Peptides against a protein of PDB entry 2L5G. Designs and how they scored, part 18

Target 1, 41 residues: chain A of PDB entry 2L5G
Amino acid sequence: LSKEELIQNMDRVDREITMVEQQISKLKKKQQQLEEEAAKP

## One batch from the design tools (peptide; aimed at target 1 L34 A38 A39)

Design b2_p23_7_s2 (made by RFdiffusion4, then SolubleMPNN; from b2_p23_7 with T2E V4L; failed a check: too like the target's own chain)
Amino acid sequence: IEMLEQQISKLKKKQQQLEEEAA

Design b2_p23_7_s3 (made by RFdiffusion4, then SolubleMPNN; from b2_p23_7 with T2S V4L; failed a check: too like the target's own chain)
Amino acid sequence: ISMLEQQISKLKKKQQQLEEEAA

Design b2_p23_8 (made by RFdiffusion4)
Pose (drawn by RFdiffusion4):
Structure b2_p23_8 (pose): chain A 41 residues (1-41), chain P 23 residues (1-23)
Amino acid sequence: as target 1 above (41 residues)
Amino acid sequence: EEKEQLEEEIEQLEEEIEQLEEE
C-alpha cells in the first residue's frame, strides 16, 4: 500500500504478543508456589 | 489429598498455558 501504513500494523501486532507473553511469565511463577507446596512434607 | 488437589490445579494451569501458546 505505501510501505509505511502496513509497517505500522506490524508494530501493533508485536505489542499484543508481549501481553500474552507477560501472562505466561506470571503463570509460570505461580507454578513454583504450587510445585513447592506439593513437594513440601 | 491436599497434594493431589495441588497436582490437579497444576495440570489445569498447564492446559491453560498450552491454549494461550496455541492462540

Design b2_p23_8_s1 (made by RFdiffusion4, then SolubleMPNN; from b2_p23_8, 13 letters changed)
Fold by OpenDDE base, seed 4:
Structure b2_p23_8_s1 (fold): chain B 41 residues (1-41), chain A 23 residues (1-23)
Amino acid sequence: as target 1 above (41 residues)
Amino acid sequence: DRKEKLKKQIEELKKKIEELKKE
């Protein structure tokens, strides 16, 4: 891997991490809403 | 039952969260 290929791979991984973190946040928020609804009598 | 359906959806979301944390 050239230095440029390494930087491009790092930038790709950082974008993938950001996308996964956003998905986790969305899923956690949906989970909380479903837990609150399932806790209603 | 609505409560059972919601519990199943919560467990599916928990699994998907743990999958995404391993990526």
Scores: peptide ipSAE 0.047, ipTM 0.591, DockQ to the pose 0.890
OpenDDE base, seeds 1, 2, 3, 5: peptide ipSAE 0.045, 0.031, 0.045, 0.044; ipTM 0.585, 0.518, 0.588, 0.584

Design b2_p23_8_s2 (made by RFdiffusion4, then SolubleMPNN; from b2_p23_8, 10 letters changed)
Fold by OpenDDE base, seed 3:
Structure b2_p23_8_s2 (fold): chain B 41 residues (1-41), chain A 23 residues (1-23)
Amino acid sequence: as target 1 above (41 residues)
Amino acid sequence: SRKEKLKEQISKLEEEIQKLKEE
């Protein structure tokens, strides 16, 4: 891998991490909604 | 890696959400 390919791969991983962190936030909110709905009488 | 840890957290949350939908 060239230095440029390593930088491009690093920038790609940083974007993928940001997208995954947003997905985790969305899934945690959905989990909390389902737990709250299941706890309603 | 950090990426692998985050992917594993997604898989766990998706499994827990699937269990909550089957109740």
Scores: peptide ipSAE 0.077, ipTM 0.610, DockQ to the pose 0.049
OpenDDE base, seeds 1, 2, 4, 5: peptide ipSAE 0.073, 0.071, 0.075, 0.076; ipTM 0.607, 0.608, 0.611, 0.614

Design b2_p23_8_s3 (made by RFdiffusion4, then SolubleMPNN; from b2_p23_8, 11 letters changed)
Fold by OpenDDE base, seed 4:
Structure b2_p23_8_s3 (fold): chain B 41 residues (1-41), chain A 23 residues (1-23)
Amino acid sequence: as target 1 above (41 residues)
Amino acid sequence: SRKKKLEEQIKKLEEEIEKLKKS
C-alpha cells in the first residue's frame, strides 16, 4: 500500500466508526423507548 | 479492532430490541 492508500484507508475506517457509533446511539434510544413502553401499566 | 467491537455491540442491541418487541 502507498502512503496515500494508507491515509485513504484510515479516513474510510474513521467514517465507518462514526456511522456505527451513530447507529449504536439510535439503537440505545430505541431500546430505552421499548423498555419505557413495556413498564407502563 | 475497535470497529469489530462496535459492530458486535450493534448486533447485541438489535437482539435485545427484537426480544423486547416480542414481549
Scores: peptide ipSAE 0.068, ipTM 0.629, DockQ to the pose 0.049
OpenDDE base, seeds 1, 2, 3, 5: peptide ipSAE 0.065, 0.067, 0.067, 0.067; ipTM 0.623, 0.628, 0.628, 0.626

Design b2_p23_8_s4 (made by RFdiffusion4, then SolubleMPNN; from b2_p23_8, 15 letters changed; failed a check: too like the target's own chain)
Amino acid sequence: SRKEELKKQIEELKKKIQELKAK

## One batch from the design tools (peptide; aimed at target 1 M10 D14)

Design b2_p24_1 (made by RFdiffusion4)
Pose (drawn by RFdiffusion4):
Structure b2_p24_1 (pose): chain A 41 residues (1-41), chain P 24 residues (1-24)
Amino acid sequence: as target 1 above (41 residues)
Amino acid sequence: EKAQLEEEKAQLEEEKAQLEEELA
């Protein structure tokens, strides 16, 4: 299209990934509490 | 919930690859 309008769309998509990736990082730490509680006597 | 998030991430990667092809 204009080697510019399409480039802007790539930057928006990359922001969406960071939101999903951020949720996995928080969920992974939550596993630690559940995994640590289950391994406790 | 983790599997759904992995599926959504894979879909976004496919959409990005399509935009790279349209730009090329």

Design b2_p24_1_s1 (made by RFdiffusion4, then SolubleMPNN; from b2_p24_1, 18 letters changed)
Fold by OpenDDE base, seed 5:
Structure b2_p24_1_s1 (fold): chain B 41 residues (1-41), chain A 24 residues (1-24)
Amino acid sequence: as target 1 above (41 residues)
Amino acid sequence: ELEELKRNLDRLKQQKEELKKLLE
């Protein structure tokens, strides 16, 4: 792989990391909301 | 799902570290 191909792969991995982190954040928030709603009498 | 996303994140971070070593 050229240096340019390695940089392109790095940029792809960085985008995928960002997407997965956003998905984790959304799921954690949704889980917390469901737990808070289920804890209401 | 959440634990799978965490495993995927860890794998992606490892791939990033390997790519950094190849760029050095």
Scores: peptide ipSAE 0.662, ipTM 0.916, DockQ to the pose 0.756
OpenDDE base, seeds 1, 2, 3, 4: peptide ipSAE 0.662, 0.661, 0.662, 0.662; ipTM 0.916, 0.916, 0.916, 0.916

Design b2_p24_1_s2 (made by RFdiffusion4, then SolubleMPNN; from b2_p24_1, 13 letters changed)
Fold by OpenDDE base, seed 5:
Structure b2_p24_1_s2 (fold): chain B 41 residues (1-41), chain A 24 residues (1-24)
Amino acid sequence: as target 1 above (41 residues)
Amino acid sequence: ELERLKRNLDRLEQQKAELEEQLA
């Protein structure tokens, strides 16, 4: 691969990392909210 | 689902490291 193609792949991977991290964060937050709601009397 | 996402993140981080090595 050319340096340009490697950079393009890096940019793609960085975007995918960001998306997965956002999904993890959202899911963790939602799980915590459900646990907190379930713990309320 | 959370553990699936974590495994996907780990895979992407490994791909990033391999690309960084190729760019060096």
Scores: peptide ipSAE 0.657, ipTM 0.916, DockQ to the pose 0.775
OpenDDE base, seeds 1, 2, 3, 4: peptide ipSAE 0.656, 0.655, 0.654, 0.656; ipTM 0.916, 0.916, 0.916, 0.916

Design b2_p24_1_s3 (made by RFdiffusion4, then SolubleMPNN; from b2_p24_1, 15 letters changed)
Fold by OpenDDE base, seed 3:
Structure b2_p24_1_s3 (fold): chain B 41 residues (1-41), chain A 24 residues (1-24)
Amino acid sequence: as target 1 above (41 residues)
Amino acid sequence: ELEELKRNLKRLEQQKKKLEEQLK
């Protein structure tokens, strides 16, 4: 792999990381909301 | 689903680390 191909692969991996982190954040927020709703009398 | 996303994140971080080592 050329240095340019390695950089292109890095940029792709960084985009994929960002997408997965956003999905994790969304699911954690949803889980917290459900726990807070279940804790209400 | 959440645990799968955490596994996917860990895999991507390992790929990033390997690419960083190849760029040195």
Scores: peptide ipSAE 0.645, ipTM 0.913, DockQ to the pose 0.786
OpenDDE base, seeds 1, 2, 4, 5: peptide ipSAE 0.643, 0.642, 0.644, 0.643; ipTM 0.913, 0.913, 0.913, 0.913

Design b2_p24_1_s4 (made by RFdiffusion4, then SolubleMPNN; from b2_p24_1, 14 letters changed)
Fold by OpenDDE base, seed 1:
Structure b2_p24_1_s4 (fold): chain B 41 residues (1-41), chain A 24 residues (1-24)
Amino acid sequence: as target 1 above (41 residues)
Amino acid sequence: ELEKLKENLDRLEQQKKELEEQLS
């Protein structure tokens, strides 16, 4: 692969990382909310 | 689903590391 192709792949991977991290954050928040609601009497 | 997303993240972080090594 050329340096340009490697940089393009890096940029793609960085975007995918950001998307997955956002999904993880949303699911963690939802999980916590469900656990907190289940812990209420 | 959360564990699958963490596994996907770990795979992507490894791909990033391999690309960084190739750029060096």
Scores: peptide ipSAE 0.637, ipTM 0.912, DockQ to the pose 0.764
OpenDDE base, seeds 2, 3, 4, 5: peptide ipSAE 0.636, 0.635, 0.636, 0.636; ipTM 0.913, 0.912, 0.913, 0.913

Design b2_p24_2 (made by RFdiffusion4)
Amino acid sequence: AAAAAAAAAAAAAAAAAAAAAAAA
Pose (drawn by RFdiffusion4):
Structure b2_p24_2 (pose): chain A 41 residues (1-41), chain P 24 residues (backbone only)
Amino acid sequence: as target 1 above (41 residues)
Amino acid sequence: not in this file (backbone only, 24 residues)
């Protein structure tokens, strides 16, 4: 299209990935509590 | 996380090069 308008769309998509990726990082830490509680006597 | 960021940057550079070649 203009080598510019389409480039801007790539930057918006990359931001969406960071939100999904941030949720996994928080969920992975939550597993620690559940995994640590299950391994406790 | 660093490997995913490097892969995303490489994919963005490849997509920009492909868009420049198509516009040429």

Design b2_p24_2_s1 (made by RFdiffusion4, then SolubleMPNN; from b2_p24_2, 24 letters changed; failed a check: too like the target's own chain)
Amino acid sequence: KEKLKQELDRVRKEIIEKLEKLLE

Design b2_p24_2_s2 (made by RFdiffusion4, then SolubleMPNN; from b2_p24_2, 24 letters changed)
Fold by OpenDDE base, seed 1:
Order: C-alpha cells, then sequence, then structure tokens
Structure b2_p24_2_s2 (fold): chain B 41 residues (1-41), chain A 24 residues (1-24)
C-alpha cells in the first residue's frame, strides 16, 4: 500500500467510525425513551 | 407495554443494519 492508499483507508475508517457514533447516539436516545416509558406508573 | 416492545424491536433492527454495513 502506498502512503496515499493508507491515508484513503484511514479516511474511510474515520467515516465508518463517525457513522457508528451517530448510530450509538440514536440508540442512546431510544434507550432514554425506553427508560421513560418504563418509569410510567 | 406495546410502545416499549416496538422501541426494542426498532433498536434491534438498527443494530443489525449497522452490523451489515460494517461487514460490507
Amino acid sequence: as target 1 above (41 residues)
Amino acid sequence: KEELKKLLEEVRREIIEELEKLLS
């Protein structure tokens, strides 16, 4: 792999990490909704 | 109770969709 190919692969991984982090944030929001629903009498 | 189940199934679906993207 050239230096440029390594950089391109890093940029791809960074985008994939960002997508997963955004999904984790959505899942945490849904977890909060589940907790709020479970706290209802 | 039904809302809680729906939210849980939605969370499961979204986890599966993200795993499928990571494995592609």
Scores: peptide ipSAE 0.034, ipTM 0.520, DockQ to the pose 0.028
OpenDDE base, seeds 2, 3, 4, 5: peptide ipSAE 0.029, 0.024, 0.032, 0.029; ipTM 0.512, 0.413, 0.523, 0.508

Design b2_p24_2_s3 (made by RFdiffusion4, then SolubleMPNN; from b2_p24_2, 24 letters changed)
Fold by OpenDDE base, seed 2:
Structure b2_p24_2_s3 (fold): chain B 41 residues (1-41), chain A 24 residues (1-24)
Amino acid sequence: as target 1 above (41 residues)
Amino acid sequence: KKKLEEERKRVEKEIIEKLKKELE
């Protein structure tokens, strides 16, 4: 693999991880909203 | 979160180790 190909693979993995972290954050916010709505009488 | 960050660090370390071997 060239140095450039390894840097491109790093950048790709960092983008994929960032997208999954954003999805987890969105799902956690949705879970918290549902828990707060269920706790309201 | 912790597992995903541990996976990131593992992949970053593997890429850095490959880069070091190709620059020697």
Scores: peptide ipSAE 0.053, ipTM 0.549, DockQ to the pose 0.300
OpenDDE base, seeds 1, 3, 4, 5: peptide ipSAE 0.051, 0.056, 0.049, 0.057; ipTM 0.549, 0.545, 0.528, 0.561; seeds 3, 5 fail the geometry check

Design b2_p24_2_s4 (made by RFdiffusion4, then SolubleMPNN; from b2_p24_2, 24 letters changed)
Fold by OpenDDE base, seed 3:
Structure b2_p24_2_s4 (fold): chain B 41 residues (1-41), chain A 24 residues (1-24)
Amino acid sequence: as target 1 above (41 residues)
Amino acid sequence: KKKLKELLDRVRKEIIEELKRELE
């Protein structure tokens, strides 16, 4: 791989990590809301 | 969910270590 291709692949992976972390955060918030609603009598 | 973050963190680490080896 060229140094430029490695940098481009690193930037792509960093964007993919950020997108997955945002999805995990949204899913954790939804899980917490469902757990709080299910815990209400 | 931990497995996908761990996979991406591993791929990022591999790219950084390959880039370091090409800079030496």
Scores: peptide ipSAE 0.068, ipTM 0.589, DockQ to the pose 0.260
OpenDDE base, seeds 1, 2, 4, 5: peptide ipSAE 0.067, 0.050, 0.063, 0.045; ipTM 0.590, 0.560, 0.586, 0.539

Design b2_p24_3 (made by RFdiffusion4)
Amino acid sequence: AAAAAKAAAAAAAAAAAAAAAAAA
Pose (drawn by RFdiffusion4):
Structure b2_p24_3 (pose): chain A 41 residues (1-41), chain P 24 residues (backbone only)
Amino acid sequence: as target 1 above (41 residues)
Amino acid sequence: not in this file (backbone only, 24 residues)
Protein backbone atom coordinates (compact mmCIF):
# COMPACT_ATOMS: atom_id res chain seq x y z
CA LEU A 1 0.00 0.00 0.00
CA SER A 2 2.59 2.63 1.05
CA LYS A 3 5.34 0.69 2.86
CA GLU A 4 4.28 2.68 5.93
CA GLU A 5 0.55 2.19 6.65
CA LEU A 6 1.04 -1.53 6.58
CA ILE A 7 4.14 -1.23 8.81
CA GLN A 8 2.04 0.48 11.45
CA ASN A 9 -0.36 -2.48 11.54
CA MET A 10 2.52 -4.79 12.53
CA ASP A 11 3.27 -2.67 15.58
CA ARG A 12 -0.34 -2.92 16.78
CA VAL A 13 -0.39 -6.67 16.46
CA ASP A 14 2.82 -6.96 18.48
CA ARG A 15 1.19 -5.10 21.34
CA GLU A 16 -1.68 -7.58 21.49
CA ILE A 17 0.74 -10.47 21.96
CA THR A 18 2.27 -8.82 25.00
CA MET A 19 -1.17 -8.73 26.71
CA VAL A 20 -1.80 -12.50 26.12
CA GLU A 21 1.77 -13.30 27.08
CA GLN A 22 1.41 -11.29 30.28
CA GLN A 23 -1.58 -13.34 31.35
CA ILE A 24 0.31 -16.58 30.99
CA SER A 25 3.16 -15.27 33.16
CA LYS A 26 0.71 -14.46 35.95
CA LEU A 27 -1.06 -17.76 35.59
CA LYS A 28 2.27 -19.61 35.75
CA LYS A 29 3.08 -18.05 39.11
CA LYS A 30 -0.39 -18.97 40.36
CA GLN A 31 0.43 -22.59 39.65
CA GLN A 32 3.32 -22.28 42.10
CA GLN A 33 0.96 -21.59 44.99
CA LEU A 34 -1.30 -24.47 43.95
CA GLU A 35 1.67 -26.76 43.30
CA GLU A 36 3.35 -25.72 46.54
CA GLU A 37 0.15 -26.23 48.54
CA ALA A 38 -0.43 -29.66 47.05
CA ALA A 39 3.16 -30.80 47.86
CA LYS A 40 2.95 -29.63 51.46
CA PRO A 41 2.25 -32.31 54.02
CA UNK P 1 9.98 -11.63 13.91
CA UNK P 2 8.32 -8.18 13.26
CA UNK P 3 11.73 -6.80 12.10
CA UNK P 4 12.13 -9.69 9.63
CA UNK P 5 8.55 -9.17 8.34
CA UNK P 6 9.19 -5.40 7.90
CA UNK P 7 12.46 -6.15 6.01
CA UNK P 8 10.61 -8.61 3.76
CA UNK P 9 7.81 -6.03 3.05
CA UNK P 10 10.46 -3.38 2.24
CA UNK P 11 12.25 -5.72 -0.14
CA UNK P 12 8.91 -6.60 -1.84
CA UNK P 13 8.00 -2.88 -2.22
CA UNK P 14 11.47 -2.10 -3.70
CA UNK P 15 11.14 -5.01 -6.18
CA UNK P 16 7.64 -3.79 -7.18
CA UNK P 17 8.98 -0.19 -7.72
CA UNK P 18 11.91 -1.54 -9.85
CA UNK P 19 9.47 -3.62 -11.96
CA UNK P 20 7.20 -0.56 -12.46
CA UNK P 21 10.24 1.58 -13.51
CA UNK P 22 11.40 -1.13 -16.01
CA UNK P 23 7.83 -1.40 -17.48
CA UNK P 24 7.64 2.42 -17.86

Design b2_p24_3_s1 (made by RFdiffusion4, then SolubleMPNN; from b2_p24_3, 24 letters changed; failed a check: too like the target's own chain)
Amino acid sequence: KKEELIQNMLKVFKEKEEEERRRK

Design b2_p24_3_s2 (made by RFdiffusion4, then SolubleMPNN; from b2_p24_3, 24 letters changed)
Fold by OpenDDE base, seed 1:
Structure b2_p24_3_s2 (fold): chain B 41 residues (1-41), chain A 24 residues (1-24)
Amino acid sequence: as target 1 above (41 residues)
Amino acid sequence: KKEELIQNLLEEYERKEKEEEKRR
């Protein structure tokens, strides 16, 4: 791998991290909503 | 379950962070 290919692969991983973080945040929010709904009588 | 999907995404996140750390 060239230095340029390594940098491009790093930038790709950084974008993929950001996407996964957003998915986790969205799912945690949905989990919390379901827990709050299940706690209602 | 939704919890299982959250865990799978968390494991994917931790894996990608570890790949980034190895490149720095």
Scores: peptide ipSAE 0.036, ipTM 0.507, DockQ to the pose 0.034
OpenDDE base, seeds 2, 3, 4, 5: peptide ipSAE 0.035, 0.036, 0.035, 0.032; ipTM 0.506, 0.504, 0.499, 0.455

Design b2_p24_3_s3 (made by RFdiffusion4, then SolubleMPNN; from b2_p24_3, 24 letters changed)
Fold by OpenDDE base, seed 2:
Structure b2_p24_3_s3 (fold): chain B 41 residues (1-41), chain A 24 residues (1-24)
Amino acid sequence: as target 1 above (41 residues)
Amino acid sequence: EKEKLIQEMLRRFEEEQRRREEEL
């Protein structure tokens, strides 16, 4: 891998991490909503 | 439904990371 290919791969990984973190945040919010709905009598 | 989509995204991410590690 050239230095440029390594940097491009790092930038791609950083974008993919950010996308996964956003999806995890959405899942955690949905989990919390389901827990709040299940806790209602 | 959303959980299955995220599990598939995580699987693809891990497969792409492994391919990049094998190309080094």
Scores: peptide ipSAE 0.051, ipTM 0.579, DockQ to the pose 0.036
OpenDDE base, seeds 1, 3, 4, 5: peptide ipSAE 0.044, 0.051, 0.051, 0.049; ipTM 0.555, 0.568, 0.573, 0.566

Design b2_p24_3_s4 (made by RFdiffusion4, then SolubleMPNN; from b2_p24_3, 24 letters changed)
Fold by OpenDDE base, seed 1:
Structure b2_p24_3_s4 (fold): chain B 41 residues (1-41), chain A 24 residues (1-24)
Amino acid sequence: as target 1 above (41 residues)
Amino acid sequence: EKEELIKKLKEEYEKLKEKKKEEE
């Protein structure tokens, strides 16, 4: 792997981390919304 | 409804996946 390929792989991983973190945040918000809806009579 | 929330989450995930491909 060249230095450039290593940087490109790092930038790809950082984008993947950000996407997973956004999904986790959205899933947590949706879980909270479902828990709040399930707590309504 | 749980199904609508899952649908919206899937649509948002596919948009993020498309955006990632446009940056490659």
Scores: peptide ipSAE 0.027, ipTM 0.413, DockQ to the pose 0.019
OpenDDE base, seeds 2, 3, 4, 5: peptide ipSAE 0.025, 0.024, 0.025, 0.025; ipTM 0.407, 0.395, 0.404, 0.470

Design b2_p24_4 (made by RFdiffusion4)
Pose (drawn by RFdiffusion4):
Structure b2_p24_4 (pose): chain A 41 residues (1-41), chain P 24 residues (1-24)
Amino acid sequence: as target 1 above (41 residues)
Amino acid sequence: LEEAEEELEEAKEELEEAKEELEE
């Protein structure tokens, strides 16, 4: 299209990945509490 | 969750490649 308008769309998509990736990181830490509680006597 | 992380890394690589092609 203009080697510019399409480039802007790529930057918006990259931002959406960081929101999903951020959720996984928080969920992974939550597993620690559940995994640590389950391994406790 | 590990599989979803791998898919997100692959999707980032594809976006970088598509941006380079649009610049060319």

Design b2_p24_4_s1 (made by RFdiffusion4, then SolubleMPNN; from b2_p24_4, 15 letters changed)
Fold by OpenDDE base, seed 1:
Structure b2_p24_4_s1 (fold): chain B 41 residues (1-41), chain A 24 residues (1-24)
Amino acid sequence: as target 1 above (41 residues)
Amino acid sequence: LDEVLRNLDRVREELKELRKKLLE
């Protein structure tokens, strides 16, 4: 792997981190909605 | 999930420091 290929792979990993963070945010919102629905009488 | 988010932010900062070392 060239130095440039390593940097490109690091850029890919940073994008993958951002995608996982967005997925976690969606899961947290869904969890909160289910907890709020379960707390309604 | 908050621990996972903190771990991802740490990995992002580690990647940033590795990029700097690669650009030196």
Scores: peptide ipSAE 0.283, ipTM 0.777, DockQ to the pose 0.720
OpenDDE base, seeds 2, 3, 4, 5: peptide ipSAE 0.274, 0.275, 0.271, 0.273; ipTM 0.774, 0.773, 0.772, 0.773

Design b2_p24_4_s2 (made by RFdiffusion4, then SolubleMPNN; from b2_p24_4, 15 letters changed; failed a check: too like the target's own chain)
Amino acid sequence: LDEVLENLDRVRRELEEERKKILE

Design b2_p24_4_s3 (made by RFdiffusion4, then SolubleMPNN; from b2_p24_4, 15 letters changed)
Fold by OpenDDE base, seed 1:
Structure b2_p24_4_s3 (fold): chain B 41 residues (1-41), chain A 24 residues (1-24)
Amino acid sequence: as target 1 above (41 residues)
Amino acid sequence: LDEVLENLDRVRKELEELRQKILE
């Protein structure tokens, strides 16, 4: 693997991390909404 | 989920440290 191929692979992994963080944020928001609805009498 | 986010931030930091070492 060239240094350039390693950097390109790191840039891909960073994009994959960002996609997972966005999924977690959506899940956290959904969790909060379900907890708020469950707390309503 | 917060622990997973903290772990992703650590991985991102480790990737940046490795990127700098490759550019040196």
Scores: peptide ipSAE 0.375, ipTM 0.818, DockQ to the pose 0.758
OpenDDE base, seeds 2, 3, 4, 5: peptide ipSAE 0.367, 0.371, 0.371, 0.370; ipTM 0.816, 0.817, 0.818, 0.817

Design b2_p24_4_s4 (made by RFdiffusion4, then SolubleMPNN; from b2_p24_4, 13 letters changed)
Fold by OpenDDE base, seed 4:
Structure b2_p24_4_s4 (fold): chain B 41 residues (1-41), chain A 24 residues (1-24)
Amino acid sequence: as target 1 above (41 residues)
Amino acid sequence: LDEVLKNLERVRKELEELREELLK
């Protein structure tokens, strides 16, 4: 890998991590909402 | 939802490990 290829691969991995973290956050919020709605009488 | 969350947490970990290997 050239230095440029290494930077490009790092930037790709960092973007993919950010996308996965955003999906996890969104699904955790949905899970919490479903638990709160299921706890209502 | 729990299974999807577990799968995403695994993918996050694998990507973090890949980032660490690229920094060595």
Scores: peptide ipSAE 0.358, ipTM 0.817, DockQ to the pose 0.292
OpenDDE base, seeds 1, 2, 3, 5: peptide ipSAE 0.356, 0.357, 0.356, 0.356; ipTM 0.817, 0.816, 0.816, 0.816

Design b2_p24_5 (made by RFdiffusion4)
Pose (drawn by RFdiffusion4):
Structure b2_p24_5 (pose): chain A 41 residues (1-41), chain P 24 residues (1-24)
Amino acid sequence: as target 1 above (41 residues)
Amino acid sequence: EEKEQLEEEIEQLEEEKEQLEEEI
C-alpha cells in the first residue's frame, strides 16, 4: 500500500502479544503458590 | 485450559503478523 500504513499495523499487533504474554507470566507465578502448597507437608 | 487458550491466541496473532509481512 504505502510501505508505511502497513508498517504501522505491525506495531499494533506486537502490542497485543505483550498483553497475552503478560497474563501467562502472572499465571506461572500463581502455579508456584499452588505447587508450593501441595509439596508442603 | 486457560494457558492452552492463551497459547492458541498467540499462534493466531503470529499468523496474522506473517500475513501482514507478505502484504507489505

Design b2_p24_5_s1 (made by RFdiffusion4, then SolubleMPNN; from b2_p24_5, 12 letters changed)
Fold by OpenDDE base, seed 5:
Structure b2_p24_5_s1 (fold): chain B 41 residues (1-41), chain A 24 residues (1-24)
Amino acid sequence: as target 1 above (41 residues)
Amino acid sequence: DELKRLEEEIKRLEQQKEELEKQL
């Protein structure tokens, strides 16, 4: 792998991580909302 | 159960994140 290919692979992985983190955050917020609604009398 | 489906999907995504972080 060239230095350029290594940087391109790192940039790809960083973007994929960011997308996964955004998905996790969205689902955790939805989970919290459902738990809060289920805890209402 | 929607909560169970969310927990399972969050767990899957956290595992995917861990495998991506190992590539850095």
Scores: peptide ipSAE 0.625, ipTM 0.909, DockQ to the pose 0.165
OpenDDE base, seeds 1, 2, 3, 4: peptide ipSAE 0.624, 0.623, 0.625, 0.624; ipTM 0.908, 0.908, 0.908, 0.909

Design b2_p24_5_s2 (made by RFdiffusion4, then SolubleMPNN; from b2_p24_5, 13 letters changed)
Fold by OpenDDE base, seed 4:
Structure b2_p24_5_s2 (fold): chain B 41 residues (1-41), chain A 24 residues (1-24)
Amino acid sequence: as target 1 above (41 residues)
Amino acid sequence: SELERLKENIKRLEQQKKELEEQL
């Protein structure tokens, strides 16, 4: 792989990590909402 | 339950994140 191809692969993986982190954050917020609703008397 | 499905989805995404971080 060229230096440019290595950088492009790194940038792709960084974008995929960011997308996964955003999905995790969204699901953790939903989890918190469901746990808070379940804890209400 | 919906809560258990969310927990399992989060767990799978955390594993996917780890595998992506290992590719850096």
Scores: peptide ipSAE 0.632, ipTM 0.908, DockQ to the pose 0.159
OpenDDE base, seeds 1, 2, 3, 5: peptide ipSAE 0.632, 0.629, 0.631, 0.631; ipTM 0.908, 0.908, 0.908, 0.908

Design b2_p24_5_s3 (made by RFdiffusion4, then SolubleMPNN; from b2_p24_5, 10 letters changed)
Fold by OpenDDE base, seed 3:
Structure b2_p24_5_s3 (fold): chain B 41 residues (1-41), chain A 24 residues (1-24)
Amino acid sequence: as target 1 above (41 residues)
Amino acid sequence: SELERLKEEIKRLEEQKEKLKEEL
């Protein structure tokens, strides 16, 4: 792989990580909401 | 339950994120 191909692969992986982290954040917020609602008397 | 499905999906995504970080 050229240096340019390595950088392009890193940029691709960084974008994929960002997308996964956004999904995790959204689901963790939903989890917290469900746990808070379940903890209410 | 919905809560357990969310926990399992979060776990799957965290494992995916870890694998992606190992590619860096």
Scores: peptide ipSAE 0.613, ipTM 0.902, DockQ to the pose 0.163
OpenDDE base, seeds 1, 2, 4, 5: peptide ipSAE 0.613, 0.611, 0.612, 0.612; ipTM 0.902, 0.902, 0.902, 0.902

Design b2_p24_5_s4 (made by RFdiffusion4, then SolubleMPNN; from b2_p24_5, 13 letters changed)
Fold by OpenDDE base, seed 5:
Structure b2_p24_5_s4 (fold): chain B 41 residues (1-41), chain A 24 residues (1-24)
Amino acid sequence: as target 1 above (41 residues)
Amino acid sequence: SELERLKQNIKRLEEQKKKLEEQL
């Protein structure tokens, strides 16, 4: 692997991580909403 | 339930994130 290929692979993985983190954040926010709704008297 | 489905989806995505971080 060239230096350029290693950088490109790193950048690809970083983008994939960012996409997964955004999905996690969205789902955690929805989880919190459902838990708050369930905790209302 | 929707809540349980969300928890399982989050767990799966956290594991995917971990595997991606291990590739860096």
Scores: peptide ipSAE 0.637, ipTM 0.910, DockQ to the pose 0.160
OpenDDE base, seeds 1, 2, 3, 4: peptide ipSAE 0.637, 0.635, 0.636, 0.637; ipTM 0.910, 0.909, 0.910, 0.910

Design b2_p24_6 (made by RFdiffusion4)
Amino acid sequence: AAAAAAAKAAAAAAAAAAAAAAAA
Pose (drawn by RFdiffusion4):
Structure b2_p24_6 (pose): chain A 41 residues (1-41), chain P 24 residues (backbone only)
Amino acid sequence: as target 1 above (41 residues)
Amino acid sequence: not in this file (backbone only, 24 residues)
């Protein structure tokens, strides 16, 4: 289209990935509590 | 980030090829 308007769309998509990826990092740490509680005597 | 850089490089190459074809 203009080698610019389309480039801007790629930057918006990259921001959406960071939100999904941030949720997984928080969920992975939550597993630690559940995994640590289950391994405790 | 690497995939977005590769997609931007491919879109720049395609726009250069389209400009060369229009000048031809």

Design b2_p24_6_s1 (made by RFdiffusion4, then SolubleMPNN; from b2_p24_6, 23 letters changed)
Fold by OpenDDE base, seed 2:
Structure b2_p24_6_s1 (fold): chain B 41 residues (1-41), chain A 24 residues (1-24)
Amino acid sequence: as target 1 above (41 residues)
Amino acid sequence: KEEKEKLIKNLEELYRKLKEELEA
């Protein structure tokens, strides 16, 4: 494993973390929308 | 789910490679 390959893999992981965080944010927003809809009489 | 699975798989591979280098 070269230093460059390790850094490239770490950068890939960082991008994947960012993508997962964006998905979590979308799911939280959807949860809030569903809770708001369920609270409507 | 897919991005979570990718993240986990990538981390597992990184830890495996790091362990192999430390044990060499």
Scores: peptide ipSAE 0.037, ipTM 0.520, DockQ to the pose 0.087
OpenDDE base, seeds 1, 3, 4, 5: peptide ipSAE 0.028, 0.032, 0.036, 0.024; ipTM 0.476, 0.489, 0.529, 0.510

